Peptides against a protein of PDB entry 3B8E. Designs and how they scored, part 68

Target 1, 230 residues: chain A of PDB entry 3B8E
Amino acid sequence: PFLIFIIANIPLPLGTVTILCIDLGTDMVPAISLAYEQAESDIMKRQPRNPKTDKLVNEQLISMAYGQIGMIQALGGFFTYFVILAENGFLPIHLLGLRVNWDDRWINDVEDSYGQQWTYEQRKIVEFTCHTPFFVTIVVVQWADLVICKTRRNSVFQQGMKNKILIFGLFEETALAAFLSYCPGMGVALRMYPLKPTWWFCAFPYSLLIFVYDEVRKLIIRRRPGGWVE

## One batch from the design tools (peptide; aimed at target 1 E172 P184 Y193)

Design b2_p30_5_s2 (made by RFdiffusion4, then SolubleMPNN; from b2_p30_5, 26 letters changed)
Fold by OpenDDE base, seed 3:
Structure b2_p30_5_s2 (fold): chain B 230 residues (1-230), chain A 30 residues (1-30)
Amino acid sequence: as target 1 above (230 residues)
Amino acid sequence: DLVKKAEERAKKLLELAKKALEKVLEELKK
């Protein structure tokens, strides 16, 4: 999301502090939980043919998979961001290059797509209104990511949800998201304004998409061992 | 310039957080 902010010169969709909350607050416990996940029975039985090449290939495949998932997360967040700004009168096309004027406190007449003028304070409110739902979208998508990362080849249904630390991680990130979204003072401290409960559901299609994508990927890997999808 | 500095700081913090997480994961696998 930050790269698109730089390249497109759009208003900041996700605050720096919020990004830190994602990385340190929502990703750390889930990632720790994966370290305690039981290895797949098939992985434990298979001796590495070449420890150097097989490890490198596996690390590359994992990094690419996480990269793809991260891109889907970003797309979900940006979708939510553009919807909120559009609802407030800023169509996506008008946001391109708007950053310079948007962040200038001396410009109090920035026009939206409908010719309405926005003061610096007003446009900062709408910017901060976007931070919370973007964050929540990432958290909801991370639910799917955490679940699918339990296994490399086996379905989540085969491996099961026996890791108590993983379950704890899901609740922790959700509780953190709720705290940051609804606790008094978070709008001032973290620039995260309260979110309507309905926005929690906007990310569910993306979580489902990731889940389905990964299950299909794993199914292909199981049916075609050594294929290009591995 | 302030935004650029903030961006650079944010990037550095993210990199640090990622490295810290990786270290924690490595220690937990041990």
Scores: peptide ipSAE 0.000, ipTM 0.209, DockQ to the pose 0.019
OpenDDE base, seeds 1, 2, 4, 5: peptide ipSAE 0.014, 0.014, 0.000, 0.000; ipTM 0.237, 0.252, 0.213, 0.202; seeds 1, 2, 5 fail the geometry check

Design b2_p30_5_s3 (made by RFdiffusion4, then SolubleMPNN; from b2_p30_5, 26 letters changed)
Fold by OpenDDE base, seed 1:
Structure b2_p30_5_s3 (fold): chain B 230 residues (1-230), chain A 30 residues (1-30)
Amino acid sequence: as target 1 above (230 residues)
Amino acid sequence: SLVKEAEERALELLKKAKEALEEVLKKLLE
């Protein structure tokens, strides 16, 4: 997300506070949950033919899969960001290169895609309005990520939700998202303005996409053990 | 009262973290 912000010179889609909340609040519990994850019975039954190479290949494949999921997660956040800005009159193409003028407090006549002038205060309200939905989108997409991280080969439906730490992580992320979205003072203190409840659903397509992607991946792995998709 | 106090503490911590990150970001963007 930060790289896209720098490269595209768009208004800040995700505040520093939201980044911290993601890194400390949402990513930590998943990492812990993975550490305590019970190994899948089917993976444990498979003796590595070459422990060194098979471990390295598996680590690389996992890293690539997580990288792909992370990209989809970021895309979900940016989608929500662009939708909100578009609803406020800023089309995605107009946002390119706008950051410098957007962040300038002395420029009070930044035009949107329809020629409407926006004061600095109005722009910052819109920016801060994007921070919370972006965060919530990441959390909702991360629900799917957390669930799929629990399994490498087995379907979520087969293994079930037995990891208490994972369940706690899902609850914590949701509670944090709700707290940051609806607690009074968050707009002033954290630059996270209240979120309309409907925006929680904007991330669901991406969450579903990740879920379907992983289930398909796992299905392929089950049908073709030792394939490149593992 | 306890919930409010916890919220205030959380807000304060998040504010400090925000300020620290903003400084880091400012340095990175300079």
Scores: peptide ipSAE 0.000, ipTM 0.228, DockQ to the pose 0.036
OpenDDE base, seeds 2, 3, 4, 5: peptide ipSAE 0.000, 0.000, 0.000, 0.000; ipTM 0.272, 0.223, 0.261, 0.232

Design b2_p30_5_s4 (made by RFdiffusion4, then SolubleMPNN; from b2_p30_5, 26 letters changed)
Fold by OpenDDE base, seed 1:
Structure b2_p30_5_s4 (fold): chain B 230 residues (1-230), chain A 30 residues (1-30)
Amino acid sequence: as target 1 above (230 residues)
Amino acid sequence: SLVEEAKKRAEELLKKAEEALEEVKKKLEE
């Protein structure tokens, strides 16, 4: 997310506090759940032909897969960000290079894509309005990510939801998202303004995309047990 | 303890990332 922010020079899509909430509130429990998740028996039964190279290749492939999932997750967040800003009159093309003027407190006449002038306070409200749905989008996409992280080869439907820590993580991140989105004072305390319930659905296509991506990947791995799919 | 240590490390990394972003922001504002 930060790389796109820097390169495109757009208004900040996700605040540092929301990033902190993601990293500490949503990512930690999943990481713990993965540490306690039993490796799939089918993968562990594979005798490495070369213990050094095969382990390295496996670690690289897993890292690449998680990198791809992370990219899809980021795209989901940015999609929600651009949709909200577009609904408020800022088209994606107009946001390019706007950050400098957007963040300047002394400029109170920043124009949107339709020529409407926005005060600094109004711009910051819109910016902070984006933080919450971006966070919620990340949480919804993480539902799929957490579920697929449980397995490397088997379908979620085959492995099931047996890890209580993983299930707890899903509830925790959802509860945190609801708390941050609807609890009074979060706009001031965390720069997260209340979210319309409809925005929860904005992330669902990306969550589904990650789910389908992983299921297809796993299906290919099951069909080709001797090969690895990046 | 491991969770707390991981959280502390994550907070430190986040702080470093924020500082780096602020530096980039300053450079972009110049």
Scores: peptide ipSAE 0.011, ipTM 0.250, DockQ to the pose 0.030
OpenDDE base, seeds 2, 3, 4, 5: peptide ipSAE 0.008, 0.012, 0.000, 0.011; ipTM 0.245, 0.238, 0.247, 0.239; seeds 2, 3 fail the geometry check

Design b2_p30_6 (made by RFdiffusion4)
Pose (drawn by RFdiffusion4):
Structure b2_p30_6 (pose): chain A 230 residues (1-230), chain P 30 residues (1-30)
Amino acid sequence: as target 1 above (230 residues)
Amino acid sequence: SFSTHFFVYFYFFFFFFIFVFSVFFSFFFF
């Protein structure tokens, strides 16, 4: 959101105060819950891990996330940001450009008249809007994320999805999001209500992508002992 | 405008209830 905000100087898809809603807020309970997760095999049947090699935060870890599911999770939120505007004057292939504030009216685009009080709005279909969606979009995929980061070898099937806390940590997250996106007024610090009709589901298309993917590979992993590149 | 504020309140309380129930089930199963 901040990166592409510079390369193509488009409108800021995600705010900073908006980012402190994933860490010390929403994703919180989910990951804590990840811990209550149980065995995945008879571990008391394997030499002790050699602390010289198999680190905790391996780098394959980074690959399988920081550059793989952080992306298909990236596109999904970096999509909703678009159709959060298209239904207000989004430039499907346009917009790519600064949007001053002291401008106050004077300019708009794609057949419109944006500015002053609609400048609080020229930056409202984004502020109290686009951001907040690019937010629920996050959580959206954090589901398939939280349900895939529950094994590194077994399918959600071969390992019943019964992490009581986590399952009941999901609502425990999703709810925070909406109870926060429709907060009777805590929209001052955060953003505004994103139209329950669609503004939510739009990110859900991608979550299904995440899931099946890591779900597949795991087979490639099992169907192949010392699985190749994967 | 009043209908929109109603929808907001409905969704607010609806999701709050889901949250309470989820927290309850977590502590219950704990």

Design b2_p30_6_s1 (made by RFdiffusion4, then SolubleMPNN; from b2_p30_6, 30 letters changed)
Fold by OpenDDE base, seed 5:
Structure b2_p30_6_s1 (fold): chain B 230 residues (1-230), chain A 30 residues (1-30)
Amino acid sequence: as target 1 above (230 residues)
Amino acid sequence: EEELEKERKEEYERYKKLLEEARELREKYL
């Protein structure tokens, strides 16, 4: 997210508070949940042939999978960001290079894609209005991530929701998202402005994409044991 | 600090209203 912000010179899609809420509130509990997840029944039955190579391969594969999932999460967040800005008159193409003028508090006549002028305060409100739904999008996408990361080879449909810690993590991150989105004063205190409930649905296609991606990945692994996708 | 928070809240609500009005105008005329 931050790299795209720098490269595209767009208004900041995620504030520091939002990032901290993701890292501490949404990533920590899932990571703990995954660390204490029981190994797949098929992994328990396989003795490591070569502990050094198998460990290295597993670490690379986990890193690659998390990297790809993280990219899908980021895409979901950016999609929500662009939809909100477009609804407020800023089309994605118009946002490119706009950061300099956007962040200048002395420029009160920044034009949107329809020629409407925006004050600094109005721009900051719409920017901060994007932080909450970006966060919520990450949370909704993380629901899928938490569920899929529970298994390496088995389908989610085969493994099921056995881990109570996982369920707790899903509840906790959802409760945090709801609290930050709807609690009075969060807009002023944390710059996480209230979110319309409809924006929660913007993340669902990306959650589905993660599920499809993971099921396809697992299907490939099952069909080609020892392949690059493992 | 409480006064500043109140002012920020009032400012937020004012500009939020303006953003909504602007959205409605765009939906009406564009």
Scores: peptide ipSAE 0.047, ipTM 0.608, DockQ to the pose 0.023
OpenDDE base, seeds 1, 2, 3, 4: peptide ipSAE 0.035, 0.000, 0.021, 0.020; ipTM 0.593, 0.177, 0.368, 0.381

Design b2_p30_6_s2 (made by RFdiffusion4, then SolubleMPNN; from b2_p30_6, 29 letters changed)
Fold by OpenDDE base, seed 1:
Structure b2_p30_6_s2 (fold): chain B 230 residues (1-230), chain A 30 residues (1-30)
Amino acid sequence: as target 1 above (230 residues)
Amino acid sequence: SEELEREREKVYNEAKKLLELARKLREEAL
């Protein structure tokens, strides 16, 4: 997300505080949950024929899969960001290159896509308004990520949701997101302004996309054992 | 709006319930 911010020169979609909340708050419990998950690991069931090469290949494949999931996750976040800014009068095409004027506190007449002028304070409010739903989108997409990560080859439908630690992680992450989004004072303390509850659903298509992606990937692996998608 | 505040309060209360449930599940999982 931060790289896209720099490259596209758009207003900051995710603040430092929200990044910190993701890194320390949302990722920690799911990671612990996954550590306790007896994942169907081919690594656990099959002794590596060559411990050095097979381990390296598996680590690379896992890293690539996480990278792809991370890209889908980022797309979901940016989708939510662009929808909110568009609702506030800033169409995606208008945001390109706007950063310089957006961050200038002395420019109080930045025009949106409809010719409305925005003060610096108003722009910062809408910017910070984007932080919360971006964060929430990340959490919702992480639901899918957490669920799919418990298995490597089997479908989610085959494994089910039996791990209590996984369920705990999902609820804790969701509760944290809701707390940060709706607790009084979070807008001032964390620059996470409250959002409409309906914004939680903006991430659902991307959560579904991750599920579909993973199921298709696993289907390919099952049909073509030893393929590069493992 | 009053409606938004009411919805916010509902979500916040639901979050508290989820935290309590999560705590129970954690205790059962340990």
Scores: peptide ipSAE 0.015, ipTM 0.385, DockQ to the pose 0.646
OpenDDE base, seeds 2, 3, 4, 5: peptide ipSAE 0.006, 0.006, 0.005, 0.000; ipTM 0.255, 0.234, 0.247, 0.237; seed 3 fails the geometry check

Design b2_p30_6_s3 (made by RFdiffusion4, then SolubleMPNN; from b2_p30_6, 30 letters changed)
Fold by OpenDDE base, seed 1:
Structure b2_p30_6_s3 (fold): chain B 230 residues (1-230), chain A 30 residues (1-30)
Amino acid sequence: as target 1 above (230 residues)
Amino acid sequence: EEEEEEERKRIYEEALKKLEEARKLREEAL
């Protein structure tokens, strides 16, 4: 994700502090919740035919799955970022290469896609306005990720939401997102300006996409045990 | 800190006004 900002020379959608809040705040309780998840009954019942090879294959497959989910999550964040900037007059095409001028404090006449001039401070406010919904998008997409990570082969509908720790993790992430988004002073302290409640819905298509993707993957695994998708 | 917050609020309100103007221009262009 971070490499896209460098390659595209676009304004940064997420600040360093917000990244730290994700890494240290949002991911910790979910990771703990996943560590306490009971191994899927099929994983426990299936003796590895070759413990070394099957373990390595499983680790690679898990890594690939998490990598793919992380890419979808990043795409969701970027989508939200581009929607907000587009609503603020900056179309995605116009953002390409704009970072140099965007970050220059002495350029106070940066034009948007509609010919309006933006001061440095105004641009930075719009940039920081993107941080909150980007973060919220990440959290909402992580809801789907946490739910799907509970199972490797079984559908979420088959196992249900029995893990109270997972539910607590989802609540904690949501509470953190709400706190960072709506608590007074967060715009000053963390450069996370208040978010309209409607922006939470921008993430739902991506959370649904991850959910559908995982359910389809699991369905393929169930129908073709030992396939390359496992 | 309070003065910086008030200044930031003013700048934010100005940015919102520009956003509304941009939206109007977009609506007029459609």
Scores: peptide ipSAE 0.108, ipTM 0.690, DockQ to the pose 0.022
OpenDDE base, seeds 2, 3, 4, 5: peptide ipSAE 0.078, 0.081, 0.066, 0.087; ipTM 0.660, 0.647, 0.641, 0.672

Design b2_p30_6_s4 (made by RFdiffusion4, then SolubleMPNN; from b2_p30_6, 29 letters changed)
Fold by OpenDDE base, seed 1:
Structure b2_p30_6_s4 (fold): chain B 230 residues (1-230), chain A 30 residues (1-30)
Amino acid sequence: as target 1 above (230 residues)
Amino acid sequence: EEKKKKEQEELYNEFLKKLEEARKLIEEAL
C-alpha cells in the first residue's frame, strides 16, 4: 500500500493506526490458528527425497504464493478505496498526483472529478472513511487466505473445515473488524469512520478470486506432479 | 421469506440511517 501511495502520489488509503491493527490484531490470531492446523496427510507421509533442495524449493514456492496472495489483498483494498473515492466524486485518474494538494490544509478548494470544491476537513473525512473499508477488505480477503492455507495440495472441499481453532480465528478477525468499524468513538480514536455495509461486498470478488486462484493452482499441482508450479 | 427479506431491508435501512447520523456527528465534531 505505501509503495503505491508514494509512486502514484495519491491520498493515503490506509492509516498507520489501521496498519497496526492489521499487523497486531488480524494477523496474529490467524497465524496461531494455522500453527495448530493439522498437517496435510500427504505432507507427513512423503519424506523429503532431498532435504536441502526440496526444503528450499518449498520455501520459495510458499514465499511466492504468499507474495501473490498479498498482492491480491492489496489490489482488493485499493479497489475498495477507489470505489469509495469515486462515490464521493474523486475518480481514480484525478487522484494521481493529488496528494500534495490533498494534504495541504490551506487549500480548501480542491476540485473533484465533477468540479465540486472540497475543504481540507471534508477531504480528510473522505480519506479516513477509506481506512475502515480498506481494513475490512483485508480481513474479508484473509478469510479466503486462511481457508486456502489449510491445504497445500488438496482442495478445501476435500479436507473440509475441521479445525475449530481456524474457525475461531475467522470469527475473531470478523469480530475485530466489526468492532473497529462500528464501535462508537473509533472514528475519533483510530480515525476509522463507520463502514456502510454495502462496502463489505467490495471485498468478496477478491476473496473469490484468491479462492479460485488457489484451487486452480492446486488442481494444476495435482494434475502435473513435479511441474514448475510445485 | 418475503417478510424476512423486508425485515432485513428495514433493519439494514435503520442501520444505514444510524451510520449516517454518526457520520454527521463526527463531521460536526471535526
Scores: peptide ipSAE 0.000, ipTM 0.225, DockQ to the pose 0.033
OpenDDE base, seeds 2, 3, 4, 5: peptide ipSAE 0.000, 0.000, 0.000, 0.000; ipTM 0.191, 0.184, 0.130, 0.192; seeds 3, 5 fail the geometry check

Design b2_p30_7 (made by RFdiffusion4)
Pose (drawn by RFdiffusion4):
Structure b2_p30_7 (pose): chain A 230 residues (1-230), chain P 30 residues (1-30)
Amino acid sequence: as target 1 above (230 residues)
Amino acid sequence: VVVTVSIVVSVVLVVAAVVAIVYVASSNAS
């Protein structure tokens, strides 16, 4: 959101105060819950891990996330940001440009008249909007995320999805999001209510992508002992 | 106990979210 905000100087898809809603807020309970996760095999049947090699935060870890599911999770939120505007004057292939504030009115685009009070709006189909969606979009995939980061070898099936806390940590997250996106007013610090009708589900298309993917490879992993590139 | 608490908290949050949505929807319809 901040990166592409510079390369193509488009409108800020995600705010800073908006980021401190994934860390010390929403993703919180989910990860804590990840811990209550149980065995995945008879571990008391393998030499002790050699602390010289198999680190905790391996780098394959980074690949399988920071450059793989952080992306298909990236596109999903970097999509909703678009159709959050298209239904207000989004430039499907346009917009790519600054949007002053002292401008107050004077300019708009794609058949419109945006600015002052609608400048609080020219930055409101984004502020109290686009951001907040690019937010729910996050959590949206954090589901398939939280349900894939529950094994590194077994399918959600071969390992029943019964991590009481986590299952009942999901609502315990999703709810925070909405109870926060429709907060009777805590929209001053955060943003405004994103139209329940669609503004949510739009990110859900991608979550199904995440899931099946890591779900597949795990087979490639199991159907192949010392699985090749994966 | 922890599981029960987590289930209660999740239900409460769902209820709270629904109430918030209804309240915002009723405020917008006015």

Design b2_p30_7_s1 (made by RFdiffusion4, then SolubleMPNN; from b2_p30_7, 25 letters changed)
Fold by OpenDDE base, seed 5:
Structure b2_p30_7_s1 (fold): chain B 230 residues (1-230), chain A 30 residues (1-30)
Amino acid sequence: as target 1 above (230 residues)
Amino acid sequence: DLIEEAEERAKKLLEEAKKAIEEALAKLAA
């Protein structure tokens, strides 16, 4: 998100506080759940045939999968960001290069896509209005990530939701998202303004995309053991 | 300055939440 902010010179889609909430709050339980699941999978006596090569390949595959999932998460966040700004009169094309004027406190006549002038304060309210939905979008997409990570090779539909740590992670990140989004004073304290409940659903297509991606990946792995996708 | 203070407070809250989650997970694993 920060790289796109710099490259495209768009208003900041995700604040430092929200990034910290993701990294320290929402990502921790998933990481722990994955660590425990790795431990459970290691306890499942399928000794890797060649422990050194199989571990290295598995680590590379996991890292690539996480990288791709992270990219989908970022896309979901940016989608929500652009939708909110468009709803407030700023079309995506108009946001390109707008950062300099957007962040300037002395410019109070920044025009939206429809010619409406926005004061600095109004612009910052809209910007901060994007922070919470971006965060919530990441959380909703992480639901899919947690669910897909529960199964390394089998379909999510085959193993079900038996991992208590996974369920706890889903609950924790959702509760945190709800707290940050709707608790009074969060707009002032954390620059996270209240979110309309409808915005929780903006990430659902991306969550579905992650599920489809993972199911396709697992299907390919099952059909072609030892292929380049593994 | 207010934003920096808010960020520091948020970091502390997140660290406390992290510890609480780790403790809760440890209890669930036990």
Scores: peptide ipSAE 0.012, ipTM 0.310, DockQ to the pose 0.027
OpenDDE base, seeds 1, 2, 3, 4: peptide ipSAE 0.011, 0.005, 0.005, 0.000; ipTM 0.321, 0.285, 0.283, 0.249

Design b2_p30_7_s2 (made by RFdiffusion4, then SolubleMPNN; from b2_p30_7, 24 letters changed)
Fold by OpenDDE base, seed 2:
Structure b2_p30_7_s2 (fold): chain B 230 residues (1-230), chain A 30 residues (1-30)
Amino acid sequence: as target 1 above (230 residues)
Amino acid sequence: SLVEEAEERARELLERAERAIEEAERRLAA
């Protein structure tokens, strides 16, 4: 997320504190849950023919899985960010390179895609309005990602939601998201303005797409073992 | 200034946490 922000020079979609909350608060319990599930799944797998190579492969697979999940989450957050900014008059193309003028407090006439001028305060309000939905979108996408990652090869529908740690992690993330979104003072403390309940649903289509994509991927893997899609 | 200071402290905390996680992962891999 931060790399895209730097490369694209767009307004900051996610505050540093919010990133911290994601990394420390939301990702930790799910990551532990996934590590336990993988350990359980690996115990059920045939004894590694070569424990050293199989451990290395598993570590690489875990690292790649976490990296992919993080990228998907970031994409979901950025999608929500761009939707909110577009609704406020800033089209994605217009946001490219806008950061310099956006963050300049002396420029009070930044034009949106429709020629409306935005004061620095107005720009910061809309920026901070994006922080909470971005975070919530990541959490909602994480619901799908965690459910997806529970099974490497099997459909989620076949294995079900049996992992209590995963359920607890999902609950914790949701509770944290609700706390950060609706607790008084979070707008000042974390620059996370209260989220309209409708914005929780903005991530659902994306979560559904990820879910469908992964189920299709798993289906392909099941039909063609050893394919490049692993 | 207070927000910048809070962000800097938060960054320091994150770096410490990431280092702690990396160290824990190294210990688990050993």
Scores: peptide ipSAE 0.006, ipTM 0.236, DockQ to the pose 0.018
OpenDDE base, seeds 1, 3, 4, 5: peptide ipSAE 0.008, 0.000, 0.006, 0.005; ipTM 0.255, 0.243, 0.256, 0.262; seeds 1, 3 fail the geometry check

Design b2_p30_7_s3 (made by RFdiffusion4, then SolubleMPNN; from b2_p30_7, 25 letters changed)
Fold by OpenDDE base, seed 5:
Structure b2_p30_7_s3 (fold): chain B 230 residues (1-230), chain A 30 residues (1-30)
Amino acid sequence: as target 1 above (230 residues)
Amino acid sequence: DEVEKAKERALELLKLAEEAIKKALEELEA
């Protein structure tokens, strides 16, 4: 998000404090849950592979998969960001290069895509209104990410939701998202304004996309052992 | 040249996204 903010010169969609809340609050429990996940039955049945060559390949493949999931996650967040700004009169193309004027407190006549002028305070309210749904979108997409990371080869439907720590992680992420979204004072403390409940559903297509992506990937791995997707 | 091409592609994608959002908003107002 920060890289896109700098490259595209758009208003900041996600604050640093919110990023820290994701890293420390939402990702830690899921990461621990993965460490205690039961080994896949197929991994235990496989003959010991050559540990030197196979470890490097596996690490690269895992890194690529996480990178792709991270991109889908970011796309989901930005989609929500652009929808909210569009509802407030700022179309995506208009946001490109707008950051300089957007962040200037002395400019109180920034025009939206429809010619309406926005004061600095009004712009910041809209910006901060985007922070919460961006965060919530990330959390909702992380539900899918957490579930798919439970397995490397087996389908989520085959492995099931047996890890209690994983389930707790999903609950904790959701509770944190709800707290940050609806608790009074978060607009001042974290610059996260209350979120309409409908925005929780905005991320669901992206969560589904991650599930589909992972299931397809795993299906290909199962059908073509030793292939380029493995 | 590759960076400029990437920027052009990104702009095209943003235009497509903008059109999709406009259509979605029109459908919601309808």
Scores: peptide ipSAE 0.025, ipTM 0.286, DockQ to the pose 0.018
OpenDDE base, seeds 1, 2, 3, 4: peptide ipSAE 0.020, 0.000, 0.011, 0.000; ipTM 0.260, 0.229, 0.235, 0.166

Design b2_p30_7_s4 (made by RFdiffusion4, then SolubleMPNN; from b2_p30_7, 25 letters changed)
Fold by OpenDDE base, seed 1:
Structure b2_p30_7_s4 (fold): chain B 230 residues (1-230), chain A 30 residues (1-30)
Amino acid sequence: as target 1 above (230 residues)
Amino acid sequence: DLVEEAEKRALELLKKAEEAIKLAEELLRE
């Protein structure tokens, strides 16, 4: 997300506060959940043929899978960002290179894609309007990620939702998202303006995509044990 | 009072983090 922001020089899609809320509020409980998650019985039953190579292969496969999931998560956030800005008159193409003028307090005539001039205050309101739904999108996508992280090989339907810490993490991140989105004063305090409930649904396609991706990956791993899933 | 202080500290930390990121962004723009 930060790399795309720098490379594209677009208005800030996700505030630092929001990033901190993700890192501290949404990622910590999942990380703890993973530490306490029981290893899948099927993975534990298979003795590695070569402990050094098979561990390395598994670590690489996990790292690649998490990297891909992270990219899908970022795409979901950016999609929500671009949709909100487009609804406010800023098409994605117009946002490219706009950041310098966008962040300049003394420029009060930044034009949108339709020639409407936006004051600095209006632009910041729109920017902060993007922070909350971007965060919520990340949280909703993380639901799928957390559920995926529970299992390496087995389907979520086979493993079930038995980890109480994982379930707690899902509720915590959802409660945090709701709190940050709807609690009075969050716009001033955290630069997160209230979110329309409809925006929660913008992330669901990406959550579903991650879920389907992981289920397909796991299915391939089950069918071809020891094969590289690229 | 403790919650307000914690909120204030959290807000200050968030402001510092924002400043740090702005600085990092400025450094990356150079």
Scores: peptide ipSAE 0.012, ipTM 0.265, DockQ to the pose 0.029
OpenDDE base, seeds 2, 3, 4, 5: peptide ipSAE 0.005, 0.008, 0.000, 0.006; ipTM 0.262, 0.253, 0.238, 0.256; seeds 3, 5 fail the geometry check

